# Ledger of designs, part 24: peptides against a protein of PDB entry 8OXM

Target 1, 371 residues: chain A of PDB entry 8OXM
Amino acid sequence: FKAEFRLAGGVNLPKIIDCVGSDGKERRQLVKGRDDLRQDAVMQQVFQMCNTLLQRNTETRKRKLTICTYKVVPLSQRSGVLEWCTGTVPIGEFLVNNEDGAHKRYRPNDFSAFQCQKKMMEVQKKSFEEKYEVFMDVCQNFQPVFRYFCMEKFLDPAIWFEKRLAYTRSVATSSIVGYILGLGDRHVQNILINEQSAELVHIDLGVAFEQGKILPTPETVPFRLTRDIVDGMGITGVEGVFRRCCEKTMEVMRNSQETLLTIVEVLLYDPLFDWTMNPLKALYLQQRPEDETELHPTLNADDQECKRNLSDIDQSFNKVAERVLMRLQEKLKGVEEGTVLSVGGQVNLLIQQAIDPKNLSRLFPGWKAWV

## One batch from the design tools (peptide; made by RFdiffusion4, then SolubleMPNN)

Design b1_p9_6_s3 (from b1_p9_6, 5 letters changed)
Fold by OpenDDE base, seed 5:
Structure b1_p9_6_s3 (fold): chain B 371 residues (1-371), chain A 9 residues (1-9)
Amino acid sequence: as target 1 above (371 residues)
Amino acid sequence: FSQEGMLFK
């Protein structure tokens, strides 16, 4: 290890360390404290299994349908080491950086990212109708620009076209697998893009198995398919390549039902794997930046009353695990809202739900659904 | 992580 470390930003001040391997290669690593990386490690294993299933199928293999994975080594319940995703940038950094973000560069007369966030925060406690109206006004005055990512990074037209296809395939694969696993918290900083491959890397996998639906502001979309995400696909948008790659991914997942259920069952009943949303985590995920100053939890709450029967907690956990498995089985059968859908019908419903401005307008403002 | 995304701030 090098003697020097850098701080990554954010509340937990993760440490970036550089390590020289026995192969003489330098490898950057992110050391997180005050965070449980066990869920990230488990979800990466599930993604690796999904990749194995996708590689076995001839049609998904020919399309190179994969989820980008990274190494996670949990060291304790509150610490671990992550592989640094070298050559990646958050989509939020590219799109809505305050200094040089693509929206500011290509749409200087549109609303700023700050103005959009402010408008949506002002209506956060209002009706769904008022949220929808303000969201539509924000969307009208904040036009998508993510097409420029591939145009800036890939100057050769043939390479540009290939990379735009790689991006579209990566969005499709991660969207469908993410939906099957109930992956939440897909804000613009939890999705990286590889500057060389144009593939997405999903990070911070701490909201899975539809636990995003029990947040103080429930998640209302199956995956991130916002206007910028669609704009990165180019002129065809969600049609053609994206839809076909979603359908082929969904077909492989549905045909692998027994394998996926068995893996998820083992994980849900692993006593070392806490996937449940706790109230403190839920509050922290949807905390306002302005509220960070005063919550010193002087919870000197006396340890005495939390001897509520371990049996009632265990019965409640088992019922939640069973519900998650039942919902996973429904998704893998194509059961949506009590109706059995074809692969094409299910994928179409998910696309419509993900792009619906009514669903997007109801998301927590920190998710930045207008981006 | 906070919804502000810790990796790149």
Scores: peptide ipSAE 0.000, ipTM 0.448, DockQ to the pose 0.214
Fold by OpenDDE base, seed 2:
Parts: sequence; C-alpha cells; structure tokens
Structure b1_p9_6_s3 (fold): chain B 371 residues (1-371), chain A 9 residues (1-9)
Amino acid sequence: as target 1 above (371 residues)
Amino acid sequence: FSQEGMLFK
C-alpha cells in the first residue's frame, strides 16, 4: 500500500488508499471503518447472480440489462475494503452540491437544496396532508435538471442518445432487482452514476428485505423514481424504454423464482449475515445530520449484550425470515396487495407507487424525495 | 508504530 491516504468525506470519513498489485498496477480502494460491509458483500453476490440470470435470457441480454457491481472485501464486523468506483459520482453530488450542483447552475431562481430540505424538516412531525402540501410547493419551486448530466458528459448526439439509453436501462434493472430484494435507503448519496457509461452503481446496501419499512419513518416507495431520476431518461420519462426494461427484468426475476428463493433462503439463515434492522441502526440512518460537514462523534455503541433469551431471539428471527421469504415469493408470483398481477400490471403498480407524490412526501427528509 | 497498523484499527 502507499503510505498516504485521503479522506473521501462524509460522516464515517472513509479512507481512500492506493495499493500496488503484484501486477504493478495501482488500484484505489476505499477503507470503511465502523461499518459492517458483510451485507454489501452478500448483496453484491446476489446482484451478480441476478446479472447471470439476465445474461441467460435473450431479451434482457439484447437490452444489456445489468446491475452494476463492485468488489467488497469485509475485513471484520466493523471494517472492510471497497473497490473505488473510479469515474463515478453520487447523483446527489451532481444534482445538489452546494457550490456547483446542477440545480443551482440550471435553475438559479428555484429554491436551494438547503431551502427544500429545511421546508421538509419543518413538517417532518406534521400530518401527511401538511407534508404533501409542502412537498408539492417544494416540487413546484425545485424543477428537475438531471437531463443535463448526459448533455454535459456526452457532446456527440449519437453517444448522448446511447448513454441516455444506458442510463434508462440501468435505472430499470436496478429498480426491479432492488424491489425484489427489498433494497432501501436509496437516498441521492447511495446512488452513483458512472461518468463514462451513464450506468448507476448502488452503494451502501445495509437496508434490504424491506427493512426500510420498519424504520422510524417507514419507506413508502419500492425504489427511487423521483423527478430527477425520470428527467435523466429524457422526454419519454417512465414510458417506452424504462417500462419495457422493467417488464423484461421482472419477467426474468419471476421466471427465476426457485433460484432466487433458494439463494435468499441460504442468506437469511446464514448466522454470519445480520440483515435485520436493529434500533441503533434505525436511529443512525434517520438521525444522520443532513449537513454532511458536521463530524458527529460516533457514539461507541458499547456492546450491551442484551441477553434476550436465546430461544425467543431464534423464534423471532425465524418468523421474520419466514415473512421475508413469503413476501419475496409473493413479489416473484406478482402478488401485490393480495392481488395476482401480470408482469405489466405489477410493473405499472410499482411505477405508480414510486412516482406518487403522496408516497414521496412521507419519506424521511434525508432521503431527499424532491430530487 | 507504523502508520500501516492504524489503517485497520
């Protein structure tokens, strides 16, 4: 390893290290401390399996439907090494950076990202009606700009069109795979975009199997399909390419039910894989200071081994695991709200749920549902 | 105490 490291920024101050391989090549790596990367590593393996299923199907292979993956090496229960996704940027950094974000550059007369956030924080403890009204006011005064990502990065019209198509396919594939796996915490910093491919890279996979629904502010959308995410698709929005790619991804997932259930079952019963939401993790996810700059001292969670009776823990765990498997089986059968849907019907319902401003207005403000 | 030993603590 090189003797020097850089900080990546953010609350956990991950260390960027450069290593020289036995091949003489420099490789940048991200070292996270005080973070359990085992869940990220497991979810990356599931994504690789989903990619294998998508490559076997002729229709999804022709469309180049894939979820982007990165290497994760867990080192301990609280540390690991991530592959540095070179040439990626958080969508939040591009959109809502305080100095040079796309909203400020293209919409200087709109509300600032800070003003939007403040307005939504002020109503966080209010009624759903008050949240909806303020969310609609924010949305009127904060218009989407993510179309400009591809326009800035790809000046050639043919390349621009190809990259916008790659983006749309990546959003579709990751949305459906993410929904099937119940992936949560899809805030704008947990989604990277590749500046060369326009494909999305989902990071921080610590909320899976619908555990986002048991957060203090429950998640109300199946995936991130906010106005900026849609704006990046161009004039057709969710119609045409996005919808068809969602349907083809969902078709492959549903036709691979047995394989997906078997994999997830093995993972849910792996004693080394803690996928359950604990109260401290839930508090940490939704008490994150919205200002990325404030170094809050990470409270040493003393390992107070709550000696819950082993029998009651095991029975509660098994019931949660069974419920997760049942819900996964329902999704893979197209069962939504007690009704069996076609692939097109299921995808349509999920799109409607994801774009519904009533669902979006109920999300935790730190999720930035107006972006 | 080499700086390398602090990276993984």
Scores: peptide ipSAE 0.000, ipTM 0.391, DockQ to the pose 0.030
Fold by OpenDDE base, seed 3:
Structure b1_p9_6_s3 (fold): chain B 371 residues (1-371), chain A 9 residues (1-9)
Amino acid sequence: as target 1 above (371 residues)
Amino acid sequence: FSQEGMLFK
């Protein structure tokens, strides 16, 4: 290990450490404290299995459909080591950084990211109709710019086209795999983009198995397919390459139903893997920037062991696990809202749900659905 | 941490 460390920023101030391997190669690592990396480690194993299934299929292998993975080593319930995703940036940092974000650079006359956030916060407690109207006003005055990522990073036209294709394939694969696993909390800081490959890396996998739907403000979209995410695909948008890659990913997932169910069943009943949403985690994920001042760290996690009888906890846990497995089986059969859909029909429904401004306007303002 | 225990080869 080098003697020096850097801070990665953010609330938990993770430490970046540089290590020299026995091979003489430098490797950067991220040390997180006050964070449970067990769920990230488990979800990375499931992503590796999904990648194995995608590599076995000739059509998905030819398209190089993969979900990007990183190494996770949990050390305790509150600490671990992550592989540093070298050459990645949060999509939120590129798009909506206050100083040099792409929206400010390319659309200086649009609303600022702060103005958009403020407008959506003002309507957070209002009707769905009022949220929709303000969301449409925000969207009209905050136009997408993510096409400029590939244009800035890849000056050669042939490389630019290949990288835009890699991006579109990465969005498609991660969207469908993320939907099958019920991955939530896909805000703009939890999605990294690789500056060399244009592929997405999904981080902070702490909301899975549709637990985002039981948040105080429930998640209303199957995955992030916001206007900037679509703009990064270029002029074809969600049509052509993206749709075909979603369909081929969904086909492989549906044809691998038994394998996926068996893996998820083992994980859901692992006593070391707490995937359930708890009230403290729900509050943390949907905290207001204004509420950071009053949360004294004195909520000793010890006192709110509600002595629910162990039997009632186990029965409630088993019922939630069974419901998650049933919903996973439905998704893998193409059952949506009680109807059996073809792969193309299911993918079409998911795309329509993800781009619907009525669904997007209902999300927590911290998710930044206008980006 | 022993040199052999570098988790990431």
Scores: peptide ipSAE 0.000, ipTM 0.388, DockQ to the pose 0.022
Fold by OpenDDE base, seed 1:
Structure b1_p9_6_s3 (fold): chain B 371 residues (1-371), chain A 9 residues (1-9)
Amino acid sequence: as target 1 above (371 residues)
Amino acid sequence: FSQEGMLFK
């Protein structure tokens, strides 16, 4: 290891370290403290399996459908090392950086990212109707610009077209795999884009198995398919390549039902893997910027004094695990709202749910559904 | 203060 480290921003101040391997190659790593990387490690293993299934199928292999993965090494319940995703940028950083974000550069007369957030925070406790009206006003005055990512990075028209297709395939694969695993909506800083491949990398996988539905503001979309995410696909949007790649990914997932259920079952019943949402984690994920001053995260784990009978905790956990497995089985059968759908019907429903402004307007404003 | 995503929390 080099003697110097850099801080990544944020509350937990993760450390960027450079390590020289026994092969003489320098490798950048992120050391995260005060966070449980076991869920990230588990989800990366599940993604690797999904990639194996996608590579076995001729149609998905031909389309190069993959979910990007990174190495995670959990060291304790509160620390680990992640592979640094070199040559990636958060989509939120590209889009809504305060200095030089793409919205500010390409749409200087639109609302600022701060004005959009303020407007949506003001209506957070209001009716769904008021949220929808303000969300539509925000969307009208904050037009998508993510098409410019590929245009800035890839000046050759043939390369530009290929990279836009790679992006669209990456969004499709991650959306369907993410839906099956119940990742739900994803904060714009937790989606990285590779500046060379145009592929997405999903990071911080601390919400899985539809646990986003039990947040104080529940998720209302199956995956993130916001206006900027769609704009990056170009003129066809969700139609054509995206839809077909979603359908082919869903076909492989549904045809691999037994394998996926068996592995998720092993993970859900692993006593070392806590995937459940606790009230403190739920509050933390939806904290207001104003509340950061009072919640010193004295997340001292020492409030173990809720000695609820171990038997009642285990019975409650098992019932939640059974419900998650049952819902996973329904998804893999194409059961949506009590109806069995074809792959095309299921994918269509999921796309419509993900792009619906009524669903997007109900999301937690901190997740920036207008971006 | 940009709400840095869960990445940096």
Scores: peptide ipSAE 0.016, ipTM 0.566, DockQ to the pose 0.164; fails the geometry check

Design b1_p9_6_s4 (from b1_p9_6, 6 letters changed)
Fold by OpenDDE base, seed 3:
Parts: C-alpha cells; structure tokens; sequence
Structure b1_p9_6_s4 (fold): chain B 371 residues (1-371), chain A 9 residues (1-9)
C-alpha cells in the first residue's frame, strides 16, 4: 500500500488507498467506515449470478448484456473495502455539479439544480396534484443534457455510436435486474458512469427487495428512467435498442425463475444479511441537508431493547421474507397488478411506470426525479 | 489475501 490516502467526497468521507500488486500494477481501493457493506457484497454476488445467466443465453451474450460489478469485502458491520471503480463518475456529478455540471454548461438559461430542488422541497408536504404541477414546471425549465456525455468523451463517430449503444444496453440490463431484485434508492449519486465504456455501475445497494416502497416518501418507479437517462440513449429514447434489451433481459430472468428464487430465498433467511428497512436507515436516506446542523449525535442509542418478544420479531421477519419471495415469483411469472403479462407487455408497463411524470413527481426531492 | 498482496483478486 502507498503511505498516502485521499478522501472521497460525501458524508462518510471514505478513504481512497492505492496499492501496488505483485504484478507491479497500481490498484485503487475505497475503505468505507461507518457503513455496512454486507448488503452490497450480497447484491454483487446476485448480480454476478445474473451475469452468468445472461452469458449462457445466446441473444443476451450477443448483445453483451451485463451488470457492472465491483468487489466488496466487508470487514465488520460498519467497515469494509470496495474495489475502486477507476474511471467512473457519479451521473449527478457530471449533470448537476454547481460549478461545471452539464446542465449549467449546455443550458445556462434553465433553472439551476438548486432552484429545481428548492421548488420540489417547497411542495414536498403538498398534494400529489400540486407536486405534479411544480414537477412539470421544473421539467419545462430544466431540459435534459446527458446526450453530451458520450459526445464529450468519444470524439470519433464510430466509437461514439458504440459507446451510446453500450450505455443503452447497460441501462436496460441494470433496470430489469434491479426491478426483479426490487433495487431502490437510485438517486444520481448512487449511479456511476464509466468514462471509458459508457456503462453504468450501481453502488450503495442498501435498498433492495422493494424496501424503497416503505420509506416515509415511498418509491413510485421500478427503476431510474428519468429524462437525462433517456437523453443519453439518443434520438430513439426508450424505443428500439433499450426496449429490446429490456425484453431479452426479462426473458432470461423469467426463464431462470427457479434459480433466482432459490438464491434469493437463501439470502432472505441468512441471519447475517439484514436487508429489512429500519426507521433509523429510513430517516438517514430521507434526511434534509438542512437538518444536518442540529443533529448532534447525542442520540445515545440507549439500547431501548424494544423487547418485542423474539418470537414476534421472528414471525414478523418471516412474514416479510415470504411476501418478498411471493412478489419476486409474481415478477418472474409476469404477474403485474393480478394480471399475467407477456415479456413485451411487462417491459412496456415498467417503462410506462418509470417515465410517468405522476410517479416521478411523488418521489423524495433528494432523488432528483427531474434529472 | 492472495499471495499476490491484493485484497481482491
């Protein structure tokens, strides 16, 4: 290891360390403290399995449909080491950085990212109708710019076209697998883009199995398919390549139902894998930036052992695990709202739900649904 | 720890 470390940005200030392997190659690693990386490690194993299923199928293999994975080694309940995704940037950093973000560079007369967030925070406690009206005003005055990512990074037209195709395939694969697993908290800082491959890397996998639906502001979309995500696909948007890649991914997932159910069942009943949403985690995920100043960490977690009888906790946990497995089985059968859909019908419903401005307007303002 | 001193091979 090198003697020096860097801080990564963000609240938990993870440490970036550089190590030299026996092969003489430098490898960057991220040491995360005060965070439970066990869920990330488990979800990476599930993604590796999904990639194995996608590589076995000829149609998904020909399309190079994969979820980008990273290595996770949990060291404790509050620490671990991550593979550093070298040459990645958060999509939020590229799009909405206050100094040099793509929205400011390409749309200087639009609302600022701060103005958009402020407008949506002002209506956070209002009706769905008021949220929808303000969301539509924000969207009208904050036009998508993510097409410029590939245009800035890839100057050769043939390379540009291949990278835009790789991006569209990565969005499709991660969207469908993320939906099947019920992956939530897909805000613009939890999605990285690789500056060389144009593929997405999903990080912070701490909201899975539809636990985003039980947040104080519930998640209303199956995956992130916001206007900038669509703009990165170019002129075809959600049609053509994206739709076909979603359908082919969904075909492989549905045809692998038994394997997926067996693995998720083992994970849901693993006593070392806490995937359930707790009130403290829910508060942390939906805290306002303004509330950071007054929360002195003098919450002594006095172990008020809520001595909920161990039997009542275990029965409640088992009932939640059973509901998750039933819903996973429904998704893999194409059961949506009590109706059995074809792969094309199910993918179409999910796309419509993900792009619906009524669903997007209901999300927590920190999710930045206008981006 | 692989013998190669990488945390992750």
Amino acid sequence: as target 1 above (371 residues)
Amino acid sequence: FSQDGMLFD
Scores: peptide ipSAE 0.006, ipTM 0.385, DockQ to the pose 0.022
Fold by OpenDDE base, seed 2:
Structure b1_p9_6_s4 (fold): chain B 371 residues (1-371), chain A 9 residues (1-9)
Amino acid sequence: as target 1 above (371 residues)
Amino acid sequence: FSQDGMLFD
């Protein structure tokens, strides 16, 4: 290791360290403190398995459908090392977080990211109707710009077209795999884009198995398919390539039901894998300061062993695990809202749910559903 | 230290 480290942005100030491998190559690593990376490591293993299933199928292999993975090494319950995703940027950094964010550059007369956030925070405790009206006003005055990512990075028209397809395929694959696994907390900082491949890298996998639905503000969308995410696909939007890649990914997932259920069952009953939402984690996820600069003191979860009877904890845990497995089995059978759907019908429902401004307006403002 | 420059294999 080099003697020097850099701080990454964000509340937990993860340390970027440079390591020299036994091969003499320098590799950047991200050291997270006060974070349990076991869930990230487990989810990366599940993503690798999904990639293996996608690579075995001729149609998904020909489309190069993959979910991007990174190496995770948990060191303790509160620390670990992540592979530094070299040549990636958070979509939020490109779009809204920098002084020169794409919204400010391409739409200087639109609302600022701060104005949008403020308007949605003001209605956070209001009715769904008031949230919807303000969300529609925000959306009208904050137009998507993510098309410019590929245009800025890829000047050659043939390369630009290829990279826009790679992006669209990556969004489709990660959306369907993420939906099957019930991946939540898909805010604009938890999704990186590779500046060379245009593929997405999903990070901070701490909300899985639909645990986002039990947050104080429940998640109302199956995956992130916001206006900027769609704008990055170009003029066809969710139609054509995206839809077909979702359908082919869903087909492979549904045809791999037994394998997926067996793996998820082993993970859900692993005593070392805490996937359940706890009140402190829920509070932390939905009381995050808007500004990356505020050092919130990590509430030491004092191990107040709430002496819940061990029996009641185990019975509660088992009932949650059983419900997760049942819901996973339903998804893999194409059961949505008590109805059995075809792959095309299921994918269509999920797309409609993900783009519905009524669902988007109900999300926690920190999710930035207008981006 | 792995050949991959990770702390652990």
Scores: peptide ipSAE 0.006, ipTM 0.383, DockQ to the pose 0.024
Fold by OpenDDE base, seed 4:
Structure b1_p9_6_s4 (fold): chain B 371 residues (1-371), chain A 9 residues (1-9)
Amino acid sequence: as target 1 above (371 residues)
Amino acid sequence: FSQDGMLFD
């Protein structure tokens, strides 16, 4: 290891370290503290299995449909080492960085990212109608710019076209697999884009199995398909390549029902894998920037042994696990709102749900659904 | 123009 480290941004201040391997190659690593990387590690394994299924199917293999994965090594319940996603940037950093973000560069007369956030935070406790009206005002005055990512990074027109296609395929694959696994909406800082491949890397997989629906502000979209995400696909938007790649991914997932159910069942009942949403995690995920001051988690470890009967906790857990498995089975059968849909019908419903401004306006403002 | 549409997929 080199003697120097860098801090990554964010509350947990992850340490970026450079390691020289026995092969003489430098490898950057991210050391997270105060974070449980077990869920990330498990979800990376699930993504690898999904990738194996996608590689077995000729249509998805030809399209190179894959979820980008990274290496995770949990060291403890609160620490681990991640592979640094070298040559990636958070989409939020590219889009809405305070100094040089793409919105500021390409749309200097639009609302600032701060003004958008402020407007949406002001209506957070208001009606759905008032949220929708303000969201539409924000969207009108904050126009998408993510098309410029590929234009800035790929100057050759043939490369630009190929990379925009790779991006669109990556969004499609991650959206459908993310829906099946119940990843929900994704914070703009938890989606990385590779500056060389234009593929997405989803990080911080702390919400899975639709646990985002039980947040204080519940998730209302099956996956992140915001205006900037769509703008990165270019003029076709959600039509053409994106839709077809979603359909082909969904077809593989549905045809792999038994395998996916068996895998998820094993994971849900693994005593080492806590996927359940707890109130503290829910609070942390939807914490207001203004509330950062007082919640030092003095997790005094001395918080009472409420000897809740182990039996009642276990029975409650089992009922939640069964419900997750039932919902996963429904998704894999194409059961939406009690109706069996075709692959195309199911994908269409999910796309419409994900792009609906009414659904987007109801999301937690901290996740920036207007970006 | 290959008919299979896959060049744009």
Scores: peptide ipSAE 0.026, ipTM 0.526, DockQ to the pose 0.015; fails the geometry check
Fold by OpenDDE base, seed 1:
Structure b1_p9_6_s4 (fold): chain B 371 residues (1-371), chain A 9 residues (1-9)
Amino acid sequence: as target 1 above (371 residues)
Amino acid sequence: FSQDGMLFD
């Protein structure tokens, strides 16, 4: 390892380190402390399995449908090493960077990202109707610009077109697999885009198996399909390539039901893998500036678990695991709201749910559903 | 500076 490190930013101050391998190649790594990387490692293994299924199918292989993965090495319950996603940028950094974000560059007369966030935070405790009205005002005055990512990076028209297709395929594959695994909405900083391939890399997989629905502000979308995510696909939006890639991904997932259920069952009952949402993690993921005063750092998560009878914890865990497996089986059968849907019907419902401004307006304002 | 829980926030 080199003696020098860089900080990546954030509360946990992850360290970027450079190491020289025995092959003489320099490799960048991210060292996280105070964070459990076991869930990220598990989700990367599930993504690798999904990629194997997608490569076996002729229709998904022809479309080059894949989820981008990175290496995760957990070192303890609170530390690990991640592969640095070289040549990637957070979509949030490209779109809403305070200095030179694409919204500021291409739409200088629109609301700033800060004004949008402020307006949505002011209505956070208000009715769904008031949230919807303010969200529509924000959306009217904050127009999508993510089309410019491919235009800036790919000056050749043939390359531009190919990369826009690669982006659209990546969004489709990650959206459907993310829905099956219950990843839900993804914060704009937790979606990286590769500046060379235009493919997405999903990072920080600490919310899975629909645990986003039990947050203080429940999740209301099956995956992130916001206006900028759609704008990056170009003039066809969700129609054509995106929809067809979602359908072909869903066909492979549904046809692989037994394999996916078996893998997820093994993971859900692994005593070393805590995927459940605890109250402290839920508060941390939706922390408000007002809540900084009451989070005394002295709530060791360890002290509250010790008083529940081991039998009551185990019974409660098993019931949640059973419910997650049942819901996963329903998704893989195409059961939505008690109705069995075709692949096209299920994909259509999911797209409509993900783009519905009523669902988007109800999301936690920190997740920036207007971006 | 948005939600302190994210890898880059």
Scores: peptide ipSAE 0.009, ipTM 0.449, DockQ to the pose 0.177

